# Designs tried in a protein design run: peptides against a protein of PDB entry 1EMU. Part 29

Target 1, 132 residues: chain A of PDB entry 1EMU
Amino acid sequence: PPYLKWAESLHSLLDDQDGISLFRTFLKQEGCADLLDFWFACTGFRKLEPCDSNEEKRLKLARAIYRKYILDNNGIVSRQTKPATKSFIKGCIMKQLIDPAMFDQAQTEIQATMEENTYPSFLKSDIYLEYT

## One batch from the design tools (peptide; made by RFdiffusion4, then SolubleMPNN)

Design b2_p13_3_s4 (from b2_p13_3, 7 letters changed)
Fold by OpenDDE base, seed 2:
Structure b2_p13_3_s4 (fold): chain B 132 residues (1-132), chain A 13 residues (1-13)
Amino acid sequence: as target 1 above (132 residues)
Amino acid sequence: MEEFIEEVLNSLL
């Protein structure tokens, strides 16, 4: 069953609609849903290929991601990303150099945080165990 | 995954 695949890898969990829903519910209770939301935001942003018609949209979205997750020093994403990574993103925003990969390092750091902490905790949670 | 990607992005714009 799918829930067994979720325990094999975080990737398998995030490929499943039900898995995402349960994991996000768990993260909300732990006060760290922003980790997952940021991860999805980065993935979505990277998929937007640069072209003349979407330049304004991409800049707006990059700024929104920056303001929501990186700029807030009290946020969990900001606390779990390195200062150099946040500085790089700020630089891209200020210079309006909006490369599709500009959030890749931050996404990697947040993914590592989930792999090491929240994902293992989810597999031991009542939410996951009641589903199985 | 795509559904949640769009949901998150739309919430930011």
Scores: peptide ipSAE 0.694, ipTM 0.960, DockQ to the pose 0.945
Fold by OpenDDE base, seed 3:
Structure b2_p13_3_s4 (fold): chain B 132 residues (1-132), chain A 13 residues (1-13)
Amino acid sequence: as target 1 above (132 residues)
Amino acid sequence: MEEFIEEVLNSLL
């Protein structure tokens, strides 16, 4: 069943809508749902291929991601990303150089945070275990 | 995954 695949890799969990739902519920209880939301925001942003029709949308979205997750010093995403990474993103925003990969490093760092802490904890959680 | 991506992105716009 799918829940067994979720325990094999974080990627398998994040590729399953039911897995995402349960994991996010867990993260909300832990006060760190922003980790997952940011990760998906980065993925979605990267999928937006630059073109004339979506230039404004991409800029707006990049700014929104930056303001919500990077600029907020009290946020868990900000606390779990390196200063150099945040500085780079800020630079992209300020210069309006909105490359699809501009959040890649931050996403990698947040993914590592989940891999090392929240994902293993989820697999030990009542939410996951009761689902199995 | 795509469903949740859209949900997150739409919440930001």
Scores: peptide ipSAE 0.692, ipTM 0.959, DockQ to the pose 0.939
Fold by OpenDDE base, seed 4:
Structure b2_p13_3_s4 (fold): chain B 132 residues (1-132), chain A 13 residues (1-13)
Amino acid sequence: as target 1 above (132 residues)
Amino acid sequence: MEEFIEEVLNSLL
């Protein structure tokens, strides 16, 4: 069953809508749902191919991601990303140099946080175990 | 995954 695959890798969990739903519910209870939302935001942002017609939209989206997750010093994403990573993102925003990969390092760091902390905890949670 | 991506992005705009 799919839930067994979820325990094998975070990737498998995030490829499954049911897995995402359960994991996000768990993260919300832990006060860190922003980790997952940010991860998906980065993925979605990277998929947007830059062109003249969507430049403004991409800039707006980048700014929104930055303001919501990076700029907020009290946020879990901000606390789990390196200062240099956040500074780089800020620089991109200020310079309006919106490369599709501008959030990649931050996404990597947040993914590592999930892999090392929240993902293992999820697999021990009542939410996951009751689903099995 | 794609559904959730769109949900998150739409919530930001």
Scores: peptide ipSAE 0.688, ipTM 0.959, DockQ to the pose 0.940
Fold by OpenDDE base, seed 5:
Structure b2_p13_3_s4 (fold): chain B 132 residues (1-132), chain A 13 residues (1-13)
Amino acid sequence: as target 1 above (132 residues)
Amino acid sequence: MEEFIEEVLNSLL
């Protein structure tokens, strides 16, 4: 069943809508749902191919991601990303150099945080165990 | 995944 696959990898969990729902519920209880939301925001942003027709949209979205998750010094995403990574993103925003990969390093760092901390904790949580 | 991506992105715009 899918819940067994969720225990094998974080990506298997994030590929499943039921898995996402349960994991996000868990993260919200832990006060760190922004980790997951940011991860998905980065994934979605990267999938937007640059072109003349979506340049404004991509810039707006990049700014929104930056302001919500990176610029907020009190946010968990900001606390779990390295200063150099945040500085790079800021530079991209200021220079309007909006490459699809501009959030990749930040996403990697947040993914590592989830895989090393919240994901293992989720697999030991009542939410997951009661679902199984 | 795609469904949740859209949800997150829409919440930002």
Scores: peptide ipSAE 0.695, ipTM 0.960, DockQ to the pose 0.941

Design b2_p13_4_s1 (from b2_p13_4 with E2D N6Q R11L)
Fold by OpenDDE base, seed 3:
Structure b2_p13_4_s1 (fold): chain B 132 residues (1-132), chain A 13 residues (1-13)
Amino acid sequence: as target 1 above (132 residues)
Amino acid sequence: DDELIQEAIELGK
């Protein structure tokens, strides 16, 4: 069953819509759903290939992600990203250099946070165990 | 703002 693959890797969990749903529910209960939301937001942002038709939307989205997750010093994403990473993103926003990969390092750091903490905890959670 | 982020989240899935 898919839930067995979820226990093998975070990648397998995040590639499954049911897995994502359960994991997000768990994270929300732990007060850290922003970790997963940010991770997917970064992926979605990266998928937007720069072109004339989406340039304005990409800029708005980059600013929105920055304001919600990076600029908020009390947020879990901000707390789990390195100062240099946040400074780089700030620089991109200020200079309006909106490269599709501008959030890659931050996404990697948040992924590491999930790998080391919330993902293992999820596999021990009542939500996951009850599902199995 | 949040709506744009939500669209990006859905696109990322």
Scores: peptide ipSAE 0.829, ipTM 0.973, DockQ to the pose 0.967
Fold by OpenDDE base, seed 1:
Formats: structure tokens, C-alpha cells, sequence
Structure b2_p13_4_s1 (fold): chain B 132 residues (1-132), chain A 13 residues (1-13)
């Protein structure tokens, strides 16, 4: 069953809509749903390839992601991303140089945080175990 | 801003 694959890799969990839902519920209880939201937001942002028709929208989205997750010093995403990574993103925003990959390093760092901490905890959680 | 982010989240899934 799919829930067994979720225990094999975070990738398997995040490729499953039911898995995502349960994992996010767990993260909300832990006060760190922003980790997952940011991760998916970065993926969504990267899928928006630059063109003349969507440039303004991409800039607005990049700024929104920056303001919500990176600029907030008290946020878990900000705490789990390196200063150099945050500075790079800030630079992109200030220069209005919005490359599709501008959040890649931050996404990688947040993914590592989930791999190391919240994902293993999820597999031990009542939410996951009761689902099985 | 939240709407744009939510749209991106859904696109990322």
C-alpha cells in the first residue's frame, strides 16, 4: 500500500496527495507547516518559466514568497535557511532578477531539514500510525 | 500575496 512507500522515502510521501495531506496535518500540529508550504511554493514558482506575459506575476510571486518565508526572522523557514542563501534571494528581489531557480538552494536546505527532523518524526506519529 | 503563494503551492503538487 502507498503508506508503506511513504516510509521508504520523503519523495514517495510528497508524490502522493494523501501523503501530503497527512504530513501537512502533522506539521501543523508541530507548528512547522511552513516548511512544506515553502517547499511546494518553490516548486510551483520554478514551473513558471519566464516570458513577457508572466514576468509581472512571477515577480509578485517571488516577492510574496520572500516576504512570507525568508524575510520573517522568526519563521521556521528563515531559521532553517543559511544567511548566504537568504542574502542571495534578497539580492534577486532587489535587482528584480527573477530566475526560475532562485529559490532552489533554499528549497534544498528546507528539504534537508524535513529529511532530518520532521519526516522521521511523522513516521512515528499517531497520525501516520493510525492511518496504517 | 497569500493567494499567489497558494496558487504556487497547488502548482507545485
Amino acid sequence: as target 1 above (132 residues)
Amino acid sequence: DDELIQEAIELGK
Scores: peptide ipSAE 0.831, ipTM 0.973, DockQ to the pose 0.970
Fold by OpenDDE base, seed 2:
Structure b2_p13_4_s1 (fold): chain B 132 residues (1-132), chain A 13 residues (1-13)
Amino acid sequence: as target 1 above (132 residues)
Amino acid sequence: DDELIQEAIELGK
């Protein structure tokens, strides 16, 4: 069953809508749902191919992600991303150089945080265990 | 803009 695959890799969990839902519920209870939201937001942003018709929208989205997750020093995403990574993103925003990959390093760092902490904890949580 | 972010999240899934 899918829930067994979720225990094998974070990728399997994040590739399953039911898995995502349960994991987000867990993260919300832990006060760190922003980790997952940011991760998916980065993926969504990267999927937007730059073109004349969506350039302004991409810039607005990049700014929104930056302001919500990176600039907020009290946020868990900001606390779990390196200063150099945040500085790079700020630079992209200030220069309006909005490459689809501009959040890749930050996404990688947040993914590592989930892999090392929240994902293992989820597998030991009542939410996951009761689902199985 | 939370709406834009939510759209991106949904696109990312």
Scores: peptide ipSAE 0.830, ipTM 0.973, DockQ to the pose 0.966
Fold by OpenDDE base, seed 4:
Structure b2_p13_4_s1 (fold): chain B 132 residues (1-132), chain A 13 residues (1-13)
Amino acid sequence: as target 1 above (132 residues)
Amino acid sequence: DDELIQEAIELGK
């Protein structure tokens, strides 16, 4: 069953809509749903291919992600991203250089945080265990 | 802003 695959890798969990839902519920209870939301937001952002028709939208989205997750020093995403990574993102925003990969390093760092902490905890949670 | 982020989240899934 899919829930067994979720325990094999975070990738498998994040590729499953039911897995995502349960994991997000768990993260929300732990006060760190922003980790997952940011991760998916970065993926969505990267999927937007730069073109004349979406330039303004991409800039607005990048700014929104930056303001919500990176600029907020009290947020978990900000706390779990390296200063150099945050500085790079800030630079991109200030210079309006909105490359599809501008959040890649931050996404990687947040993914590592999930791999090391919240994902293992999820597999030990009542939410996951009761689902199995 | 939140709407744009939510759209990106859904696109990322």
Scores: peptide ipSAE 0.831, ipTM 0.973, DockQ to the pose 0.971

Design b2_p13_4_s2 (from b2_p13_4, 5 letters changed)
Fold by OpenDDE base, seed 3:
Structure b2_p13_4_s2 (fold): chain B 132 residues (1-132), chain A 13 residues (1-13)
Amino acid sequence: as target 1 above (132 residues)
Amino acid sequence: DDELIEEAIKLGE
């Protein structure tokens, strides 16, 4: 069953809509749903290929992600991203250099945070265990 | 703002 694959890797969990739903529910209870939302927001942002039709929207989205997750010093994403990473993103925003990969390092760092803490905890949670 | 982020999240999933 898919839930067994979820226990083998975070990647398998995040590739499954049911897995995402359960994991998000768990993270909300833990007060850290922003980790997952940020991760997917970065993926969604990267999928937007730069072109004339989406240039303005991409800029607005980049700024929104920056303001919500990076600039908020009290947020879990901000606390779990390195200063150099946040500075780089800030630089991209200020210079309006909106490369599809501009959030890649931050996404990697947040992924590591999930791998080390919330993902293992999820596999021990009542939500996951009850599903199995 | 939040609307754009929600769209991006859905696109990423």
Scores: peptide ipSAE 0.828, ipTM 0.973, DockQ to the pose 0.962
Fold by OpenDDE base, seed 2:
Structure b2_p13_4_s2 (fold): chain B 132 residues (1-132), chain A 13 residues (1-13)
Amino acid sequence: as target 1 above (132 residues)
Amino acid sequence: DDELIEEAIKLGE
């Protein structure tokens, strides 16, 4: 069953709508749902192919992600991303160089945070265990 | 803009 695959890899969990739902519920209780939201926001952003028709929207989205997750020093995403990574993103925003991959390093760092902490904890949580 | 972020999240999922 899918829930067994979730225990084998974070990727399997994040590729399953039921898994995402349960994991998000868990993260909300832990006060760190922004980790998952940021991760998916980065993926969504990267899927937007640059073109004349969406350039303005992509810039606005990049700025929004930056302001909500990177610039907020009290946020868990900001605390779990390296200063150099945040500085790079700031530079992209300031220069309006909005490459689809501009959040890749930050996403990688947040993914590592989930892999090391929240994902293992989720597998030991009542939410996951009661689902199984 | 939380709405834009929400759209991006949905696109990512």
Scores: peptide ipSAE 0.828, ipTM 0.973, DockQ to the pose 0.963
Fold by OpenDDE base, seed 4:
Structure b2_p13_4_s2 (fold): chain B 132 residues (1-132), chain A 13 residues (1-13)
Amino acid sequence: as target 1 above (132 residues)
Amino acid sequence: DDELIEEAIKLGE
């Protein structure tokens, strides 16, 4: 069953809508749902291919992600991303150089945070265990 | 801004 695959890898969990729903519920209870939201926001952003018709929208989205998750020093995403990574993103925003991959390193660092902490905890949670 | 982020999250899922 899918829930067994979720325990094998975080990737499997994040590829399953039911898994995402349960994991998000868990993260909300832990006060760290922003980790998952940021991760998916980065994925969504990267899917937007640069073109004349979406340039302004992509810039607005990049700025929104930056302001909500990177610039907020009290946020969990900001605390779990390296200064050099945040500085690079800031530079992209300031220069308006909005490459689809501009959040890749930050996404990787947040993914590592989930792998090391929240994902293992989720597999031990009542939410997951009661689902099995 | 939050609406744009929500849209991106949904697109990423």
Scores: peptide ipSAE 0.828, ipTM 0.973, DockQ to the pose 0.964
Fold by OpenDDE base, seed 5:
Parts: sequence; C-alpha cells; structure tokens
Structure b2_p13_4_s2 (fold): chain B 132 residues (1-132), chain A 13 residues (1-13)
Amino acid sequence: as target 1 above (132 residues)
Amino acid sequence: DDELIEEAIKLGE
C-alpha cells in the first residue's frame, strides 16, 4: 500500500495526495507547515514557463514567495535556507530576472530540512501510525 | 500575495 512507500521515501509521500494531506496536518501541529507550502510553491512556480503573457504574474508570484518565506527572518523557511541562497533569490527579484529555477536551491535546502527532521518525526507520529 | 502562493502550491501538488 502507498503508506509503506511513504516510509521509504519522502518523494513518495509528496507524490501522494493522501500522504501530502497527512503530512501537512502533522506539520501544522508542529508549527512548520511553511516548509511544505514553500516546497510546493517552488514546484508550482517552476512549472510556469516564462512567456509574454505571464511575466508580470510570475514576477508577482516570485516576489510573494520571497517576501513570505525568504525575507521573513522569523520564519522557519528563512532560518533553514542559507544566506547565499537567500541573497541569490533577492538578486533575482531586484533584477527582475525571474528564471523558473530561481528557487531550486532553496527548495533543495528545505527538502533536506524535512528529510532530516520533520519527515522522520512524521513516520513516528500518531497521524501516520493510525493511518497504517 | 497569499492567493498567488496558494495557487502555486496547488499547482505544485
């Protein structure tokens, strides 16, 4: 069953709607749902290929992601991303050079954070165990 | 803008 795959790979968990739902619920209880939201926001952003019709929207979205998760020094995403990564993103925003991959490094760093902490904890949580 | 972010999250999921 899918829940067994979730225990073997975070990727498997994040590719499953039920897994996402349970994991998000867990993260909310832990006060760190922003990690997952940021991760998915980055994925969604990357899916938006630049074109004349969506440049303004992509810029606005990039700015929104930057301000909500990267610029907020009190936020968990900001605390779990490296200064150089945040500076790069800031540079992209300031220059209005909005490459689809501009959040890739930040996403990777947040993924590592989840892998190291919240994902293992989720697998030990009542939420996951009761689902199995 | 939280709405834009929510849209992106949904697109990513």
Scores: peptide ipSAE 0.829, ipTM 0.973, DockQ to the pose 0.958

Design b2_p13_4_s3 (from b2_p13_4, 5 letters changed)
Fold by OpenDDE base, seed 1:
Structure b2_p13_4_s3 (fold): chain B 132 residues (1-132), chain A 13 residues (1-13)
Amino acid sequence: as target 1 above (132 residues)
Amino acid sequence: DDELIAEAIKLGE
């Protein structure tokens, strides 16, 4: 069943809508749902191809992601991203150079955080175990 | 801002 695949890799968990739902519920209880939301926001942002029609919207979205997750010094995403990574993102925003890959490094760092901490904890959680 | 982010999250999922 799918829930067994979720225990094999974070990728399998995040590719499953039911898995995402349960994992998000767990993260909310842990006060760190922003990790997952940021990860998906980055993926969504990267899917937006640069073009004349999307330029303004992409800039607004990049700024929104930056303000909510990177600039918030009290946020878990900010705490789990490296200063150089945050500085790079800030630079992109200030220069209005909005490349689809501008959040890739931050997403990688947040993914590593989940892999090392929240994902293993999820597999030991009542939420996951009761589902099985 | 929250609406834009929500849209991006949904697109990413």
Scores: peptide ipSAE 0.833, ipTM 0.974, DockQ to the pose 0.966
Fold by OpenDDE base, seed 3:
Structure b2_p13_4_s3 (fold): chain B 132 residues (1-132), chain A 13 residues (1-13)
Amino acid sequence: as target 1 above (132 residues)
Amino acid sequence: DDELIAEAIKLGE
């Protein structure tokens, strides 16, 4: 069953809609839902092909992600991203150089945080265990 | 902002 694959890798969990739902519920209880939301927001952002028709939208989205997750010094995403990474993102925003990969390093760092902390905890949680 | 982010999240999932 899919829930066994979820325990084998975070990737398997995040590729499954049911897995995502349960993991998000768990993270909300832990006050860490922003980790997952940011991760998916970065993926969604990267999927947007740069072109004339979506240039303004991409800029607005990049700014929104920056303001919500990076600029918020008290937020968990901000606390779990390195200063150099946040500085790079700020630079992209200020220069209006919105490359599809501009959040890649931050996404990697947040993924590592999930791998090391929240994902293992999820597999020990009542939410996951009751699902099995 | 939140709406744009929500859309991006859905696109990422």
Scores: peptide ipSAE 0.831, ipTM 0.974, DockQ to the pose 0.970
Fold by OpenDDE base, seed 2:
Structure b2_p13_4_s3 (fold): chain B 132 residues (1-132), chain A 13 residues (1-13)
Amino acid sequence: as target 1 above (132 residues)
Amino acid sequence: DDELIAEAIKLGE
């Protein structure tokens, strides 16, 4: 069953809509929902293929992600990303060099944060265990 | 900004 696959890898959990829903609920209770939202925002951003028709939209989205998650020093995403990574993203925004991969390193760092703490905690949570 | 981010999240999921 799917819930057993969720325990085998974070990737399996994030590929399942029910898994995402339960994990998000758990993260909200922990005050860490921004980790997951940022991760998916990065994935969504990367899926936007650069072209003349969406260039301005991609820039606006990159700026929005930067302002909400990276620039907010009190936010969990900012606290869990390295200064060099945040500086690189800032540079991309300032130079308007909006490559689809510009958030990849930040996404990797946030994924590692989830792997090391919130994902294991989720598997021990009442939310997950009661679902099984 | 929040609307754009919400759209990106949905696209990522």
Scores: peptide ipSAE 0.833, ipTM 0.974, DockQ to the pose 0.967
Fold by OpenDDE base, seed 4:
Structure b2_p13_4_s3 (fold): chain B 132 residues (1-132), chain A 13 residues (1-13)
Amino acid sequence: as target 1 above (132 residues)
Amino acid sequence: DDELIAEAIKLGE
């Protein structure tokens, strides 16, 4: 069953709509749902192929992600990303050089945070265990 | 901003 695969890898959990729903519910209770939202926002951003028709939208989205998650010093995403990574993203925003991969390092760091902390905790949670 | 982010999240899922 899918829930067993969720315990084998975070990737399997995030590839499953039911898994995502349960994990998000757990993260909200823990006050750290922004980790997952940021991770998916980065994935969604990367899927937007640069072209003349979406240049402005991509810039606006990059700025929005930056302001909400990176610039917010009180946010969990900001606290779990390295200064050099945040500085790089800021540079991209300031220069208006919006490469699809500009959030990749930040996404990797947030993924590592989830792998090390929230994901293992989720597998020990009542939400997951009651589902099994 | 939140709406754009919401769209990106949905696209990423």
Scores: peptide ipSAE 0.834, ipTM 0.974, DockQ to the pose 0.967

Design b2_p13_5_s1 (from b2_p13_5, 4 letters changed)
Fold by OpenDDE base, seed 4:
Structure b2_p13_5_s1 (fold): chain B 132 residues (1-132), chain A 13 residues (1-13)
Amino acid sequence: as target 1 above (132 residues)
Amino acid sequence: DELLEELIEEAIK
């Protein structure tokens, strides 16, 4: 069943709507749903192909992601990303150089955080275990 | 992916 695949890899969990829903619920209870939301935001942002007509839109989206997750020093995403990574993102925003991959390193670091902490905890949680 | 879209929407609002 799918829930067994979720325990085999975070990738499998994040490819499953039910898995995402349960994991996000767990993260929300732990006060760290922003980890997953940011991860998906980065994925969505990367999927937007840059063109002349959407440059302003992409900049606005990048700014929104930056302000919500990176600039907020009290946020878990900010706390779990390296200073150099955050500085790079800030630089991209300031220079208005909005490469689709500008959040990749931050996404990687947040993914590592989930892999090392929240994902294992989720697999031990009542939410997951009761689902199984 | 509807859930993905919703998460993205929540993330960027």
Scores: peptide ipSAE 0.218, ipTM 0.826, DockQ to the pose 0.186
Fold by OpenDDE base, seed 2:
Structure b2_p13_5_s1 (fold): chain B 132 residues (1-132), chain A 13 residues (1-13)
Amino acid sequence: as target 1 above (132 residues)
Amino acid sequence: DELLEELIEEAIK
């Protein structure tokens, strides 16, 4: 069953609609749903192909991601990203150099945080165990 | 944020 695949890798969990739903519910209870939301925001942003017609939209989205997750010093994403990574993103925003990969390093750091902490905890949670 | 919500929704599917 799919729930066994979720325990094998975080990738399998995040590739399943039911898995995402349960994991997000767990993260909300732990006060760290922003980790997952930021991860998907970065993925969605990277998929947007740069072109003349969407340049302004991409800049607006990059600014929104930056303001919501990076600039918020009290946020879990900000606390779990390195200062150099946050500084790089700020630089991209200020220079309006919006490369599709500009959030890759931050996404990697947040993914590592989930792998080391929230994902293992989820597999021990009542939410996951009751589902199995 | 509506823009971010749309971005996340597209990434999940």
Scores: peptide ipSAE 0.563, ipTM 0.936, DockQ to the pose 0.937
Fold by OpenDDE base, seed 3:
Structure b2_p13_5_s1 (fold): chain B 132 residues (1-132), chain A 13 residues (1-13)
Amino acid sequence: as target 1 above (132 residues)
Amino acid sequence: DELLEELIEEAIK
């Protein structure tokens, strides 16, 4: 069953809508749902192919991601991303150089945070165990 | 945040 695959890799969990739902519920209880939301925001952003017609939209999205997750010093995403990574993102925003991969490093760092902390905790949680 | 919600929704699909 899918829930067994979720325990084998975070990738499997994040590729399953039921898994995502349960994991997000867990993260909300832990006060760190922003980790997952940011991760998916980065994924969604990278999937947007740059073109003349969506340039302004992509800039607005990049700014929104930056303001919500990177600029907020009290946020868990900000606390779990390196200063150099945040500085790079800020630079892209200020220069309006919006490459699809501009959040890749930040996404990697947040993914590592989930891999090391919240994902293992989720597999030990009542939410997951009761589902199995 | 609506823009972000849409972005996340599309990423999950």
Scores: peptide ipSAE 0.557, ipTM 0.935, DockQ to the pose 0.948
Fold by OpenDDE base, seed 1:
Structure b2_p13_5_s1 (fold): chain B 132 residues (1-132), chain A 13 residues (1-13)
Amino acid sequence: as target 1 above (132 residues)
Amino acid sequence: DELLEELIEEAIK
C-alpha cells in the first residue's frame, strides 16, 4: 500500500496527496508547515515557463515567496536556508531577474532539513502510525 | 497569499 512507500522515501510521500495531507498535518503540529509549503511553492514556481505574457505574474510570485519565507528572519525556512542562498534570492528580486530555477538551492536546503528531521519524525508519529 | 495558495495547489497535483 502507498503508506509503505511513504516510509521508503520522502519523494514517495510528497508524490501522494494523502501522504502530503498527513505530513502537513504533522508539520503543523510541530510548527513547521512552512517547510512543506515553501517546498511546493518552489516546485510550482519552477514549473511556470517564463514568457512575455506571464512576466509580471512570475515576478509577483517570486516576491511573494521571498517575502513570506525568506525575508522573515524568524521563520523556519529562513533559519534553515544559508545566508548566501537568501542573498542570491534577494538579488534576483532586486534586479528583477526571475529565473525559474532561482529557488532551487533554497528548495534543496529545505528538502534536506525535512529529510534529516521532520520526515523521520513523521514516520514515528501517531498520525502516521494510526493511518497504517 | 492567494497567489501562493494557487501555486502550491498546482504543485501538489
Scores: peptide ipSAE 0.503, ipTM 0.926, DockQ to the pose 0.953

